# Peptides against a protein of PDB entry 3OGK, part 32

Target 1, 307 residues: chain A of PDB entry 3OGK
Amino acid sequence: ATPDRLSRRFPNLRSLKLKGKPRAAMFNLIPENWGGYVTPWVTEISNNLRQLKSVHFRRMIVSDLDLDRLAKARADDLETLKLDKCSGFTTDGLLSIVTHCRKIKTLLMEESSFSEKDGKWLHELAQHNTSLEVLNFYMTEFAKISPKDLETIARNCRSLVSVKVGDFEILELVGFFKAAANLEEFCGGSLNEDIGMPEKYMNLVFPRKLCRLGLSYMGPNEMPILFPFAAQIRKLDLLYALLETEDHCTLIQKCPNLEVLETRNVIGDRGLEVLAQYCKQLKRLRIERGADEQGMEDEEGLVSQRG

## One batch from the design tools (peptide; aimed at target 1 K85 E141 Y240)

Design b1_p16_8 (made by RFdiffusion4; failed a check: the pose's geometry)
Pose (drawn by RFdiffusion4):
Structure b1_p16_8 (pose): chain A 307 residues (1-307), chain P 16 residues (1-16)
Amino acid sequence: as target 1 above (307 residues)
Amino acid sequence: SALREFLHEKRFKKIH
């Protein structure tokens, strides 16, 4: 339908969600220029959806121009913006929205592709934003943003509940973790072990409410930092973990309250067996395919009728 | 390692 039709039928929308490209685009089957331009919708938002406080674009083309317009037109009213698997914008667009939308509660860019010219957008949030409840750049290449800015955001945003990040060194986020007193969910970061520091981590202060998490590149040697509070973990994202079938069993075994598990097929039939009696409350399970070229990651990394 | 490289490419893939 045309944007005109949407605003005529529902002039007082508070929340809008638009999807563009077919699902196949998540698997590199759809041309990049196929469509899903968000621009006519932003123009319609400017003129006729004057009550809109939340926008979620999914698999759509979003330009800097169209985010500059959205930020100016909705400003302090934009409580939530989700750029979900979108493309076509840069850090100029991010900066525009974080400077004009001073009261953003939830900002999300998971799996989006954009050009990173600088890190001022995150710094701008750190300097002026107090209301942020959820910040999410989970699956994203950011090389110019400072972990210090993220820590500062945690110090200023009392209601920060959920943060998902890129390849920050976990050790650089120690300050962030102490400051994020109300943090219930964390995903991302980078666990980089060096033989030099056998106990490079073991001294992580995780927020005492963290129950939904996934640490990227977590190996067997760093896995134990979860054991002190594994009884509390309700959601686990081992999708980007570097741990073998045996290690999965050991960790899954310690999470009796786990309701959501996402993992690669390295979980193996053996891991599913463990999951079968320790985690009776499990509600959602997703076993993504792993490295399927040189053996199934190990000789147990195949799930079957047994599992 | 190869697994690490695979996961990096998987995670930061573009959508087309």

Design b1_p16_8_s1 (made by RFdiffusion4, then SolubleMPNN; from b1_p16_8, 8 letters changed; failed a check: the pose's geometry)
Amino acid sequence: SARAEYLREKRYRKHK

Design b1_p16_8_s2 (made by RFdiffusion4, then SolubleMPNN; from b1_p16_8, 10 letters changed; failed a check: the pose's geometry)
Amino acid sequence: SAVEEYLRKERYRKLK

Design b1_p16_8_s3 (made by RFdiffusion4, then SolubleMPNN; from b1_p16_8, 7 letters changed; failed a check: the pose's geometry)
Amino acid sequence: SALAEFLRERRYRKLK

Design b1_p16_8_s4 (made by RFdiffusion4, then SolubleMPNN; from b1_p16_8, 8 letters changed; failed a check: the pose's geometry)
Amino acid sequence: SALAEFLRKERYRKLK

## One batch from the design tools (peptide; aimed at target 1 E111)

Design b1_p17_1 (made by RFdiffusion4)
Pose (drawn by RFdiffusion4):
Structure b1_p17_1 (pose): chain A 307 residues (1-307), chain P 17 residues (1-17)
Amino acid sequence: as target 1 above (307 residues)
Amino acid sequence: KEALREYLEERRKERME
């Protein structure tokens, strides 16, 4: 339908969610220029959806121009913006929205592709934003943003509940973790072990409510930092973990309250067996395919009828 | 371990395409 039709039928929308490209685009089957331009929609938002407080674009093309218009037109009213699997913008667009939308509660860019010219957008949030509840750049290449800015955001945003990040060194986020007193969910970061520091981590202060998490590149040697509070973990994202079938069993075994698990097929039939009696409350399971070229990651990394 | 990490980095790039 045309944007005109949407605003005529529902002039007082508070929340809008638009999907563009077919689902196949998530698997590199759809041309990049196929469509899903968000622009006519943002123009319609400017003129006729004057009550809109939340926008979620999924698999759509979003330009800097379009986000500059959205930020100016909705400004302090934009409580939530989700750029979900979108493309076509840069850090200029991010900066525009974080400077004009001073009361953003939820900002999300998971799996989006954009050009990164600088890190001022994150710094701008750190300097002025107090209201942020959820910040999410989970699956994203950011090389110019400072972990100091993220820590500062945690110090200023009393209601910060959920943060998902890129390849920050976990050690650089120690300050962030102490400051994020109310943090219930964390995903991302980078656990980089060096033989030099056998106990490079073991001294992580995780927020005492963290119950939904996934640490990227987590190996068997760093896995134990979760054991002190594993009884509390309700959601686990081992999708980007570097741990073998045996290690999965050991960790899953310690999470009796786990309701959501996402993992690669390394979990193996053996891991599913463990999951079968320790985690009776499990509600959602997703076993993504792993490295399927040189053996199934190990000789148990195959799930079957047994599992 | 290095090959698996490389695979995961590639998969992450694919998700952003």

Design b1_p17_1_s1 (made by RFdiffusion4, then SolubleMPNN; from b1_p17_1, 6 letters changed)
Fold by OpenDDE base, seed 3:
Structure b1_p17_1_s1 (fold): chain B 307 residues (1-307), chain A 17 residues (1-17)
Amino acid sequence: as target 1 above (307 residues)
Amino acid sequence: KEAVRKFLDERRKKRRE
């Protein structure tokens, strides 16, 4: 489809999702006519799609200029922006979005690659937005943003229900969790083992409604922090957890209401058996092959083709 | 931790390719 054909056919379009082609070799040499650039679509949005409130770009090239144009064109009418596995922009583009789209409800840049200039975009969001429901920069690397701004967002955005972050130390998010009273989903962070303080995370208080969770680097020593509310967990992301097969079995057994599980091959056939036994409401299962397979001598640590 | 970090890095790399 072309932008102009879309606007002519659907002038009152409210939601648009565009998917770029999988980036093959020579990413930097992709010609303009490849269809991977959002520019022509942003132009069309600005000119002809005046009711558009939701934009989702997946695997596309997005420049700061594109973001700036989109931000100014849609302003407070833009409710959702998802930069899903996109590239080509900097934090200046994000700043433009949050500056002009003050009523944005969903902001996603999961797995996007960008140049980080500063943390102003998150600060601006914290200072002026009260509408945010979903914030997702999972699998990104921000070094210049402040956990305090995240806390401010939680305090000011009463409808904030889902937050996915990068490698924040979890203890720095205590204030955030306290403020995020309606939070249902959290992914990311960083759990860091301290030999001198093995229970440093035991006093973490999670939002009462939390039911979708993925803590990065969660090991068996930290896993018990989930036990008090394991029965209410509906979605669990263990892709980046430090759990062995037996740890998976232990946790899964405590999550009888689990609907979605994402994990690595380390779950093994044993873990899958436990999952089938205890998680009768399971709807989706994702198993990835991880780097841990290279060192695994235990057959139980592998998912077989036997079913 | 290192293995998981490596896994994350590999996924990030594959995404960029």
Scores: peptide ipSAE 0.147, ipTM 0.819, DockQ to the pose 0.395
OpenDDE base, seeds 1, 2, 4, 5: peptide ipSAE 0.130, 0.129, 0.137, 0.124; ipTM 0.810, 0.810, 0.813, 0.806; seeds 1, 2 fail the geometry check

Design b1_p17_1_s2 (made by RFdiffusion4, then SolubleMPNN; from b1_p17_1, 8 letters changed)
Fold by OpenDDE base, seed 1:
Structure b1_p17_1_s2 (fold): chain B 307 residues (1-307), chain A 17 residues (1-17)
Amino acid sequence: as target 1 above (307 residues)
Amino acid sequence: REAVREFLEKEKKKRRE
């Protein structure tokens, strides 16, 4: 499909999702004509798709100029922007988006690769947006953004329900969690073990409605912080947790309403048995390779054909 | 725990590639 054909056929299009080629193809010999650049689509959006409120680019090349053009063209009519596994832009492009699209509800840049110049984009978002429902920069590396801005966003955006972040120290997000009263989903952060302070995170208070969770580097010492609300957990991402087989069993037993579990082979056959026993509402199970592949886990942590 | 953490960090990097 070409941009011009799309606008001719669907001039009143509200939502557009474009998928580029798989990353393997993008990294290798990619001719400029493969359709991986959003530029011609942004041009078409700007000129002919005047009702477009949702844009999702997946695995595409996006420049700051593209983002700037999109931002100015759609302005406050843009409700959703997802830069999913995209590359080619900097935080200047993000700044343009949040500057011009002040009523944006969903902003996603999950797994995107970009150059970070500063944290102004998040600050600008914090200063002006009250509409945000979903903020997702999971699996990204921001070093120059402020947790304070995230807190401000939580305070100002009463409909904020899902936030996924990079490796923020979780204690820096205490203010954010306190402010995010309606938050249902949180992924990311970073739990950092302190041998001298085993209860470092024991007083961490989560939003009352939190039911979808994926904390990074959560170990068995930190896991008990979930126990008070484990019964309300519906989605659990343990892909980046530091839990062994027995820890999985312990946690799963406390999550009878679990619908989605993402974890690694370390769950083992034992964990799968426990999962089947206690999680009757389970709808989706994702098991990825883990440290066991590198010989870090014992045979008990392997998923066999029984699972 | 440290070795597993390093593994996970590498996996995060690979996922972004």
Scores: peptide ipSAE 0.612, ipTM 0.954, DockQ to the pose 0.626
OpenDDE base, seeds 2, 3, 4, 5: peptide ipSAE 0.596, 0.607, 0.603, 0.604; ipTM 0.949, 0.953, 0.952, 0.952; seed 2 fails the geometry check

Design b1_p17_1_s3 (made by RFdiffusion4, then SolubleMPNN; from b1_p17_1, 9 letters changed)
Fold by OpenDDE base, seed 4:
Structure b1_p17_1_s3 (fold): chain B 307 residues (1-307), chain A 17 residues (1-17)
Amino acid sequence: as target 1 above (307 residues)
Amino acid sequence: REAVRAYLDEERRRRRL
């Protein structure tokens, strides 16, 4: 579809999702002129899609100018912006979005590639937004944003239910977790082992409603922090956890209400057996190969055709 | 831990491509 055709057919469009290049583009299989730029769509949104409140760009090229135009065109009417695996913008573009779209409820830039100039966008969001429900910059590289701004967002946005972040030290998020009283989902962070302080995470207090979780670099020493609320966990992302097969078994047994599990092949056939035994409500299972396979010839750490 | 971190970094890199 072309932007102009869309607006003519659906002038009252409220939600738009555009998908750019598939992963096959990584192999130079798709010409550059594939229509991966959001620019013509942003132009159309600005001119003709006056009721648009939700925008989802997936694998698109998005410039700061595109974001600025979108922000100014939709302003407080924009409720959802998802930059899903997008590229071409900087944090200036994000700043424009949060500056002009002060009632945004969902802001996602998961797996997007961008140039980070500063942390002002998150600060601006923290200072002015009270509507945010979903914040997701999972699998991104932010080095200049402040965990304090995340805490401020949690304090100000009482409807905040899902937050996915990059590599924040989890201890820096203590204030965030305390403030995020309605948080149901958290992914990301960084659990860092300290030989001198093996229990440094044992006193972490998570939001009471937390039921979807994915802590990066969670090892067996940190895993017990989940045990007090493991029975309420519905979704686990263990893709970037440091759990072995036995650790998976231990955790899975404590999660009888688990509906979604994402993990690596390290779960093994044994872990899958335990999963089948204890997690009767499981709806979705995702197993990725992971780095664990490069050295283990042992059948126990691999999901075989038997599992 | 280093292996998973390396994996994470590689996956992030792969997804950017």
Scores: peptide ipSAE 0.374, ipTM 0.902, DockQ to the pose 0.514
OpenDDE base, seeds 1, 2, 3, 5: peptide ipSAE 0.472, 0.341, 0.350, 0.342; ipTM 0.927, 0.896, 0.898, 0.896; seeds 1, 3, 5 fail the geometry check

Design b1_p17_1_s4 (made by RFdiffusion4, then SolubleMPNN; from b1_p17_1, 9 letters changed)
Fold by OpenDDE base, seed 3:
Structure b1_p17_1_s4 (fold): chain B 307 residues (1-307), chain A 17 residues (1-17)
Amino acid sequence: as target 1 above (307 residues)
Amino acid sequence: MEARRAYLDELRRQRRK
């Protein structure tokens, strides 16, 4: 499909999702006519897709200029921008988006690679946006953004329901969690073990509606913080949790309403059996292969291959 | 635990490539 063909056929298009080629193909010389650039699509959006409110780029090359053009072309009509595993832009591009698209509801840059210049984009978002529903920079490395801005966003955006972040210390997000009264989903953060303060996370208060969760580096010592609301958990992302097979079993047994589970093969056959026994509402299961067996105390941390 | 964390970090980095 080409941008021109699409716009001519569907001039009133509201939502567009584009997928680039796998990044494995991008390790070599990228021709100038590479289909992975969003530039021709942004041009077409600007000129001919004037009702477009949702844009999703996956594995695309996106420049700051592309983002700036998109931002100015769609302005407050842009409700959703997803830069999913994209590359080529800086935080200046993000700043342009949040500056011009004041009513954006979904902003995603999950697993995108970018150059971080400053934290102004998040600050700008915090200062002016009241429409945000989904903010997702999961699996990114921001070092210059402020948890305080995230808290401000939570306070100002009453419809904020899903937030996925990078490696913020969870204790720095206490104010955010308090402010995010309608938050249903949270992923990311960083749980850091402190031998001198083993209970430092025990007093964390999560939003009352939280039911989709993925805390990075959550180990068995931190896992109990979920127990008070485990029965309301519908989705768990344990991909980056530090849980062994037995820990999985313990947690899963406490989540009878679990619908979605993402984890590593450390769950093992035993964990899968427990899952089948206790989670009758399970709809989706994602198991990724890991090689953390080298440090495992439990030899059951393998999912058998079944034909 | 630190070794496992480092492993997970590497997995995360690989996924983003």
Scores: peptide ipSAE 0.302, ipTM 0.873, DockQ to the pose 0.573
OpenDDE base, seeds 1, 2, 4, 5: peptide ipSAE 0.345, 0.327, 0.345, 0.209; ipTM 0.887, 0.883, 0.888, 0.791; seeds 1, 2, 4 fail the geometry check

Design b1_p17_2 (made by RFdiffusion4)
Pose (drawn by RFdiffusion4):
Structure b1_p17_2 (pose): chain A 307 residues (1-307), chain P 17 residues (1-17)
Amino acid sequence: as target 1 above (307 residues)
Amino acid sequence: SLTPKEKKLKELKERLH
């Protein structure tokens, strides 16, 4: 339908969600220029959806111009913006929205592709934003943003509940973790072990409410930092973990309250057996395919009728 | 071109090898 039709039928929308490209685009089957331009919708938002407080674009093309218009038109009213698997914008667009939308509660860019010119957007949030509840750049290449800015955001945003990040060294986020007192969910980061520091981590202060998490590149040697509070973990994202079938069993075994598990097929039939009696409350399971070229990551990394 | 997720998985596969 045309944007005109949407605003005529529902002039007082508070929340809008638009999907563009077919689902196949998530698997590199759809041309990049196929469509899903968000622009006519932003123009319609400017003129006729004057009550909109939340926008979620999924698999759409979003430009800097379009986000500059959205930020100016909705300003302090924009409580939530989700750029979900979108493309076509840069850090200029992010900066525009974080400077004009001073009361953003939820900002999300998971799996989006954009050009990173600088890190001022994150710094701008750190300097002026107090209201942020959820910040999410989970599956994203950011090389110019400072972990100090993220820590500062945690110090200023009393209601920060959920943060998902890129390849920050976990050790650089120690300050962030102490400051994020109300943090219930964390995903991302980078656990980089060096033989030099056999106990490089072991001294992580995780927020005492963290119950939904996934640490990227987590190996067997760093896995134990979860044991002190594994009884509390309700959601686990081992999708980007570097741990073998045996290690999965040992961790899954310690999470009796786990309701959501996402993992690669390395979990193996053996891991599913463990999950079968320790985690009776499990509600959602997703076993993504792993490295399928040189053996199934190990000789148990195949799930079957047994599992 | 690869999506962000595909690039991440490619890096993960490299480290698994």

Design b1_p17_2_s1 (made by RFdiffusion4, then SolubleMPNN; from b1_p17_2, 7 letters changed)
Fold by OpenDDE base, seed 1:
Structure b1_p17_2_s1 (fold): chain B 307 residues (1-307), chain A 17 residues (1-17)
Amino acid sequence: as target 1 above (307 residues)
Amino acid sequence: SLTPRERRLEELNRRLA
């Protein structure tokens, strides 16, 4: 479908999701003319889709100019922007979005590749937005943003329920967690082992409503921080956790209300048995093959397709 | 260049080693 045909058929469109071609290959191996540029769509949105409040670009090329045009065209009418596995923009484009779309409720850049110029976009968001419900820059590399701005967002956005971040040191997010009273979902961060302070994370206080969680690089020493609220966990992302099979078993036994589990093959047949025994509410299970399979001499870490 | 996912997996592997 062409952008012009879409607007002619659906002039009152409120939500648009565009998917680029499935990538079998890395971002840098995309043919230049694969048709994944958002530019013609943004032009059409700006001119003819005046009721559009939700935009989701998946695996597309997005420039700063595209973001600027979109931001100015939709302004406070834009409630949702998802740049899902996109590339081609910088933080200047993000700055334009948050500057002009001050009532945005969902902002997602998950797994997008971009050039980071500064942290102004998050600061601007913190200073002016009170509507944010979902903030997701999981699997991104921001080095210039401030955890203080994230805390400010949590304080000002009372409807904030889901936050997914990159590799913030979790201890830098203490203020954020304290402020985010209604937070139900958190993903990302970074737990970093310190041999000199094995219990450095034990005093972490999570939001009381937290039930969907994925802490990056959580090891067995940090895992006990979840135990006080493990019974309320509904979704658990262990894809990037540093847990072995036995650690999985320990944690799963404490999560009887688990509905969604994402993990690596390290869960093993034993972990799956424990999961079946204790997690009767489980709806979705995702098991990815991880590189840790190469190091596990023990067959216990392998999920046998024997079902 | 690696995708964000690939980079995170590399970091995971580095920490597991």
Scores: peptide ipSAE 0.554, ipTM 0.938, DockQ to the pose 0.690
OpenDDE base, seeds 2, 3, 4, 5: peptide ipSAE 0.545, 0.550, 0.548, 0.542; ipTM 0.937, 0.937, 0.937, 0.935; seeds 3, 5 fail the geometry check

Design b1_p17_2_s2 (made by RFdiffusion4, then SolubleMPNN; from b1_p17_2, 10 letters changed)
Fold by OpenDDE base, seed 2:
Structure b1_p17_2_s2 (fold): chain B 307 residues (1-307), chain A 17 residues (1-17)
Amino acid sequence: as target 1 above (307 residues)
Amino acid sequence: SMTPREKRQARLDALLA
C-alpha cells in the first residue's frame, strides 16, 4: 500500500506496523522505490493520520529527521514506538522522541543499528517520563548510557513491567532491580564469570514479580541465583546462556510453570525429556543451532529428529 | 559490517570456544 491510500481509507488509524527491507539488504541503503524508507510514511502520519498512537517500523531505514518529525507531530499522543531491526538514525533521533513524547509507554529499538553520540536520550527519559511500561534495547550497542538512569526510570515509572537491555554488567543493575518493584520481564545484561570469585552474583535480588527472564552469558555457577524463584518463571531465554545439557536439566526441573523456552541445540534429547516430564504448561519451544554444535558434542547435546 | 545479532552471536561464540 501507499501512504496516501492508507490515510484516505483509514483516517482514524490508531496503530500502524510497517515491514521493510529484505534480509539481504538489512542495515544497508536501498533504492527509494523499494519502500524501505519511513520518510513518506512519517510525512503521511504528520499530515493525515493525526490519531495514530502506536508506530512499529520493522527492518526500515529511519533518519533523525524522520524521528524528529514524528515526535513533534504526535507529541504526547504517541504511546508506542518500535524501531525493530531498523537503521539510519543516531541517538539524537531518540533524544527527540523522548523529549517530545513524554507520555510514551513502549519504546523499543531491539536489534537496531545506529550511531551513538551520547547517553542524553536515556537521561532525558529518566528525568521526565512516568508512563513507561516497556523499554527494550535488547541486542543493541549502547556504551554511553548510564545504569543510574535506568534505575531512575524504574523508580519513577510505577507501571514498568518489561525491560530488555544490552550488555550491562548485572552488578551495575542492582539499584535498578531494587527500584523496579513491578518488573515482570528482564532480558540482557552480562554475567561475567570470575574464577576467583564464583559467588559474585549470589547476592543479587530480583524483583518479586519477575517471571520472564533471559540473562546473557549465565553459566552453571550463576544459575543458582534463579532457584529461589524458579517455580514462578514462565519464560526463559537461554539462547545466550552458557549452560550445558545437564545444566538445562537442572534448571528446567525447577521451573514447573514454564510456558516458553528458547535455547540452543545443547539442550539435547535428555533436556527435552526432562522438559516434557516437568513442564506441563509449555506452550512454545524454540531451539536454535549454535556454534557449539560445530564441535564434537556429546550425544546428550544433540537433538534427534522427531518422527 | 555486522548486524547487532551477529555481533552478539560472535561474543557468544567466543565465550563458547
Scores: peptide ipSAE 0.460, ipTM 0.914, DockQ to the pose 0.658
OpenDDE base, seeds 1, 3, 4, 5: peptide ipSAE 0.458, 0.454, 0.304, 0.456; ipTM 0.914, 0.912, 0.798, 0.912

Design b1_p17_2_s3 (made by RFdiffusion4, then SolubleMPNN; from b1_p17_2, 11 letters changed)
Fold by OpenDDE base, seed 4:
Structure b1_p17_2_s3 (fold): chain B 307 residues (1-307), chain A 17 residues (1-17)
Amino acid sequence: as target 1 above (307 residues)
Amino acid sequence: MLTPRQRRDERLNELLR
């Protein structure tokens, strides 16, 4: 489909999702610039799609100019922007979005590649937005944003229900968790092992409604912080946890209401057996390969074809 | 150039060593 054909056929379009790079591009089989620029679409949105509230770009090339044009064209009418595995922009583009789209409810840049100039975009969002429901920059690398701005967002956005972040030290998010009273989902952060202070995370207080969780680099020593509310966990992301097979078994046994599990093959056949025994409400299971291409030599640590 | 996911996976692997 071409942008011009879209607007002609659907002038009252409210939601648009565009997919750019095919999966083959992930393996460098296709040039990065192949059919992946959002520019023609942004032009069409700006000119002809005046009712558009939701934009989702997946695997697209997005420039700061594209974001600026989109922001100014849609302004407070833009409720959802998802930059899913996109590239080509900087934090200046994000700043433009949050400056002009002050009523945005969903902002996602998960797995996107960008140049970070400063943390102003998050600060601006914190200063002016009260509508945010979903903030997701999971699997991104922001070094210049402030946890304080995230806390401010939580305080001001009472409908904030889902937040996914990069590698913030989890202790820096204490204020955020306290402020985010309605938060149901949290992913990311960073739990850092400290041999000299093994209990440094034991006093971490999570939002009362938290039921979808994925803490990064959580090891067996940190895992007990989940136990007080493990029974209310519905979704668990363990893709970046530092848990062995037995640790998985321990945690799974404490999550009888688990509906969605994402983990790696380290769960093993044993973990799958425990999962089947204790998690009767499980609806979705995602098992990815280990991050190490070499695979685990230990058959017990791998999901067999029988499991 | 590594994707964000690839970089994160590498970091995970480093922590698992």
Scores: peptide ipSAE 0.537, ipTM 0.931, DockQ to the pose 0.716
OpenDDE base, seeds 1, 2, 3, 5: peptide ipSAE 0.533, 0.527, 0.527, 0.400; ipTM 0.931, 0.927, 0.929, 0.849

Design b1_p17_2_s4 (made by RFdiffusion4, then SolubleMPNN; from b1_p17_2, 10 letters changed)
Fold by OpenDDE base, seed 1:
Structure b1_p17_2_s4 (fold): chain B 307 residues (1-307), chain A 17 residues (1-17)
Amino acid sequence: as target 1 above (307 residues)
Amino acid sequence: SLTPRQRRMQRLDARLA
């Protein structure tokens, strides 16, 4: 399909999702002229798709100019922008989006590659947005944004229900968690082991409605912080947790209402058996092969056809 | 170049080592 044909066929389109690359294709294996630029689509959106409120670009090349044009064209009518595994933009493009789209509800740049200029985009979002429901920059590398801006967003956006972040130190997010009273989902952060203070995270207070969780680098020493509310957990992302097979078993047994689990092969057959025994409401299971498989000499860390 | 996901996995691997 071409942008022009789309707008002519569906001039009242409210939601658009574009996919640029096949799932199995590595970026380096795709020809340079694969047609993954959003530019012609943004032009068409700006000119002819005046009712569009939701845009999802997946595996596309997006420039700052594209984002600026989109932002100005849709302004406060833009409710959802998802830059899913995109590349080609900088934080200047993000700044344009949040500056012009003051009523955006969902902003996602998960797994996108970008050049970080500053943290102004998050600050601007914090200063002016009260509509945000979903903020997701999971598996990105922002080094110049402030956790205080995230706290401000939580304070001002009472409908904020899902936040996924990069490698913020979890202790820097204490204020955020306190402010985010309606938060149901949190992924990311960074738990950092401290031999001199083994219980530094034990007093961490999570939002009361939290039920979808993925704490990065959570080890067995930090895992107990979940136990008080483990029974209400419905989704766990353990892909980036520092848990061994037995740790998985321990945690899974405490999550009888688990519906979605994402983890690595370290869960093993034993973990899968425990999962089947205790998590009767499980709907989705994702197991990725991790590099930690190479370090496990025992069969317990490997998923076989038995599990 | 590595994807963001791959880089995050590398950071995980470094902590597991």
Scores: peptide ipSAE 0.534, ipTM 0.930, DockQ to the pose 0.695
OpenDDE base, seeds 2, 3, 4, 5: peptide ipSAE 0.524, 0.523, 0.527, 0.533; ipTM 0.926, 0.929, 0.928, 0.928

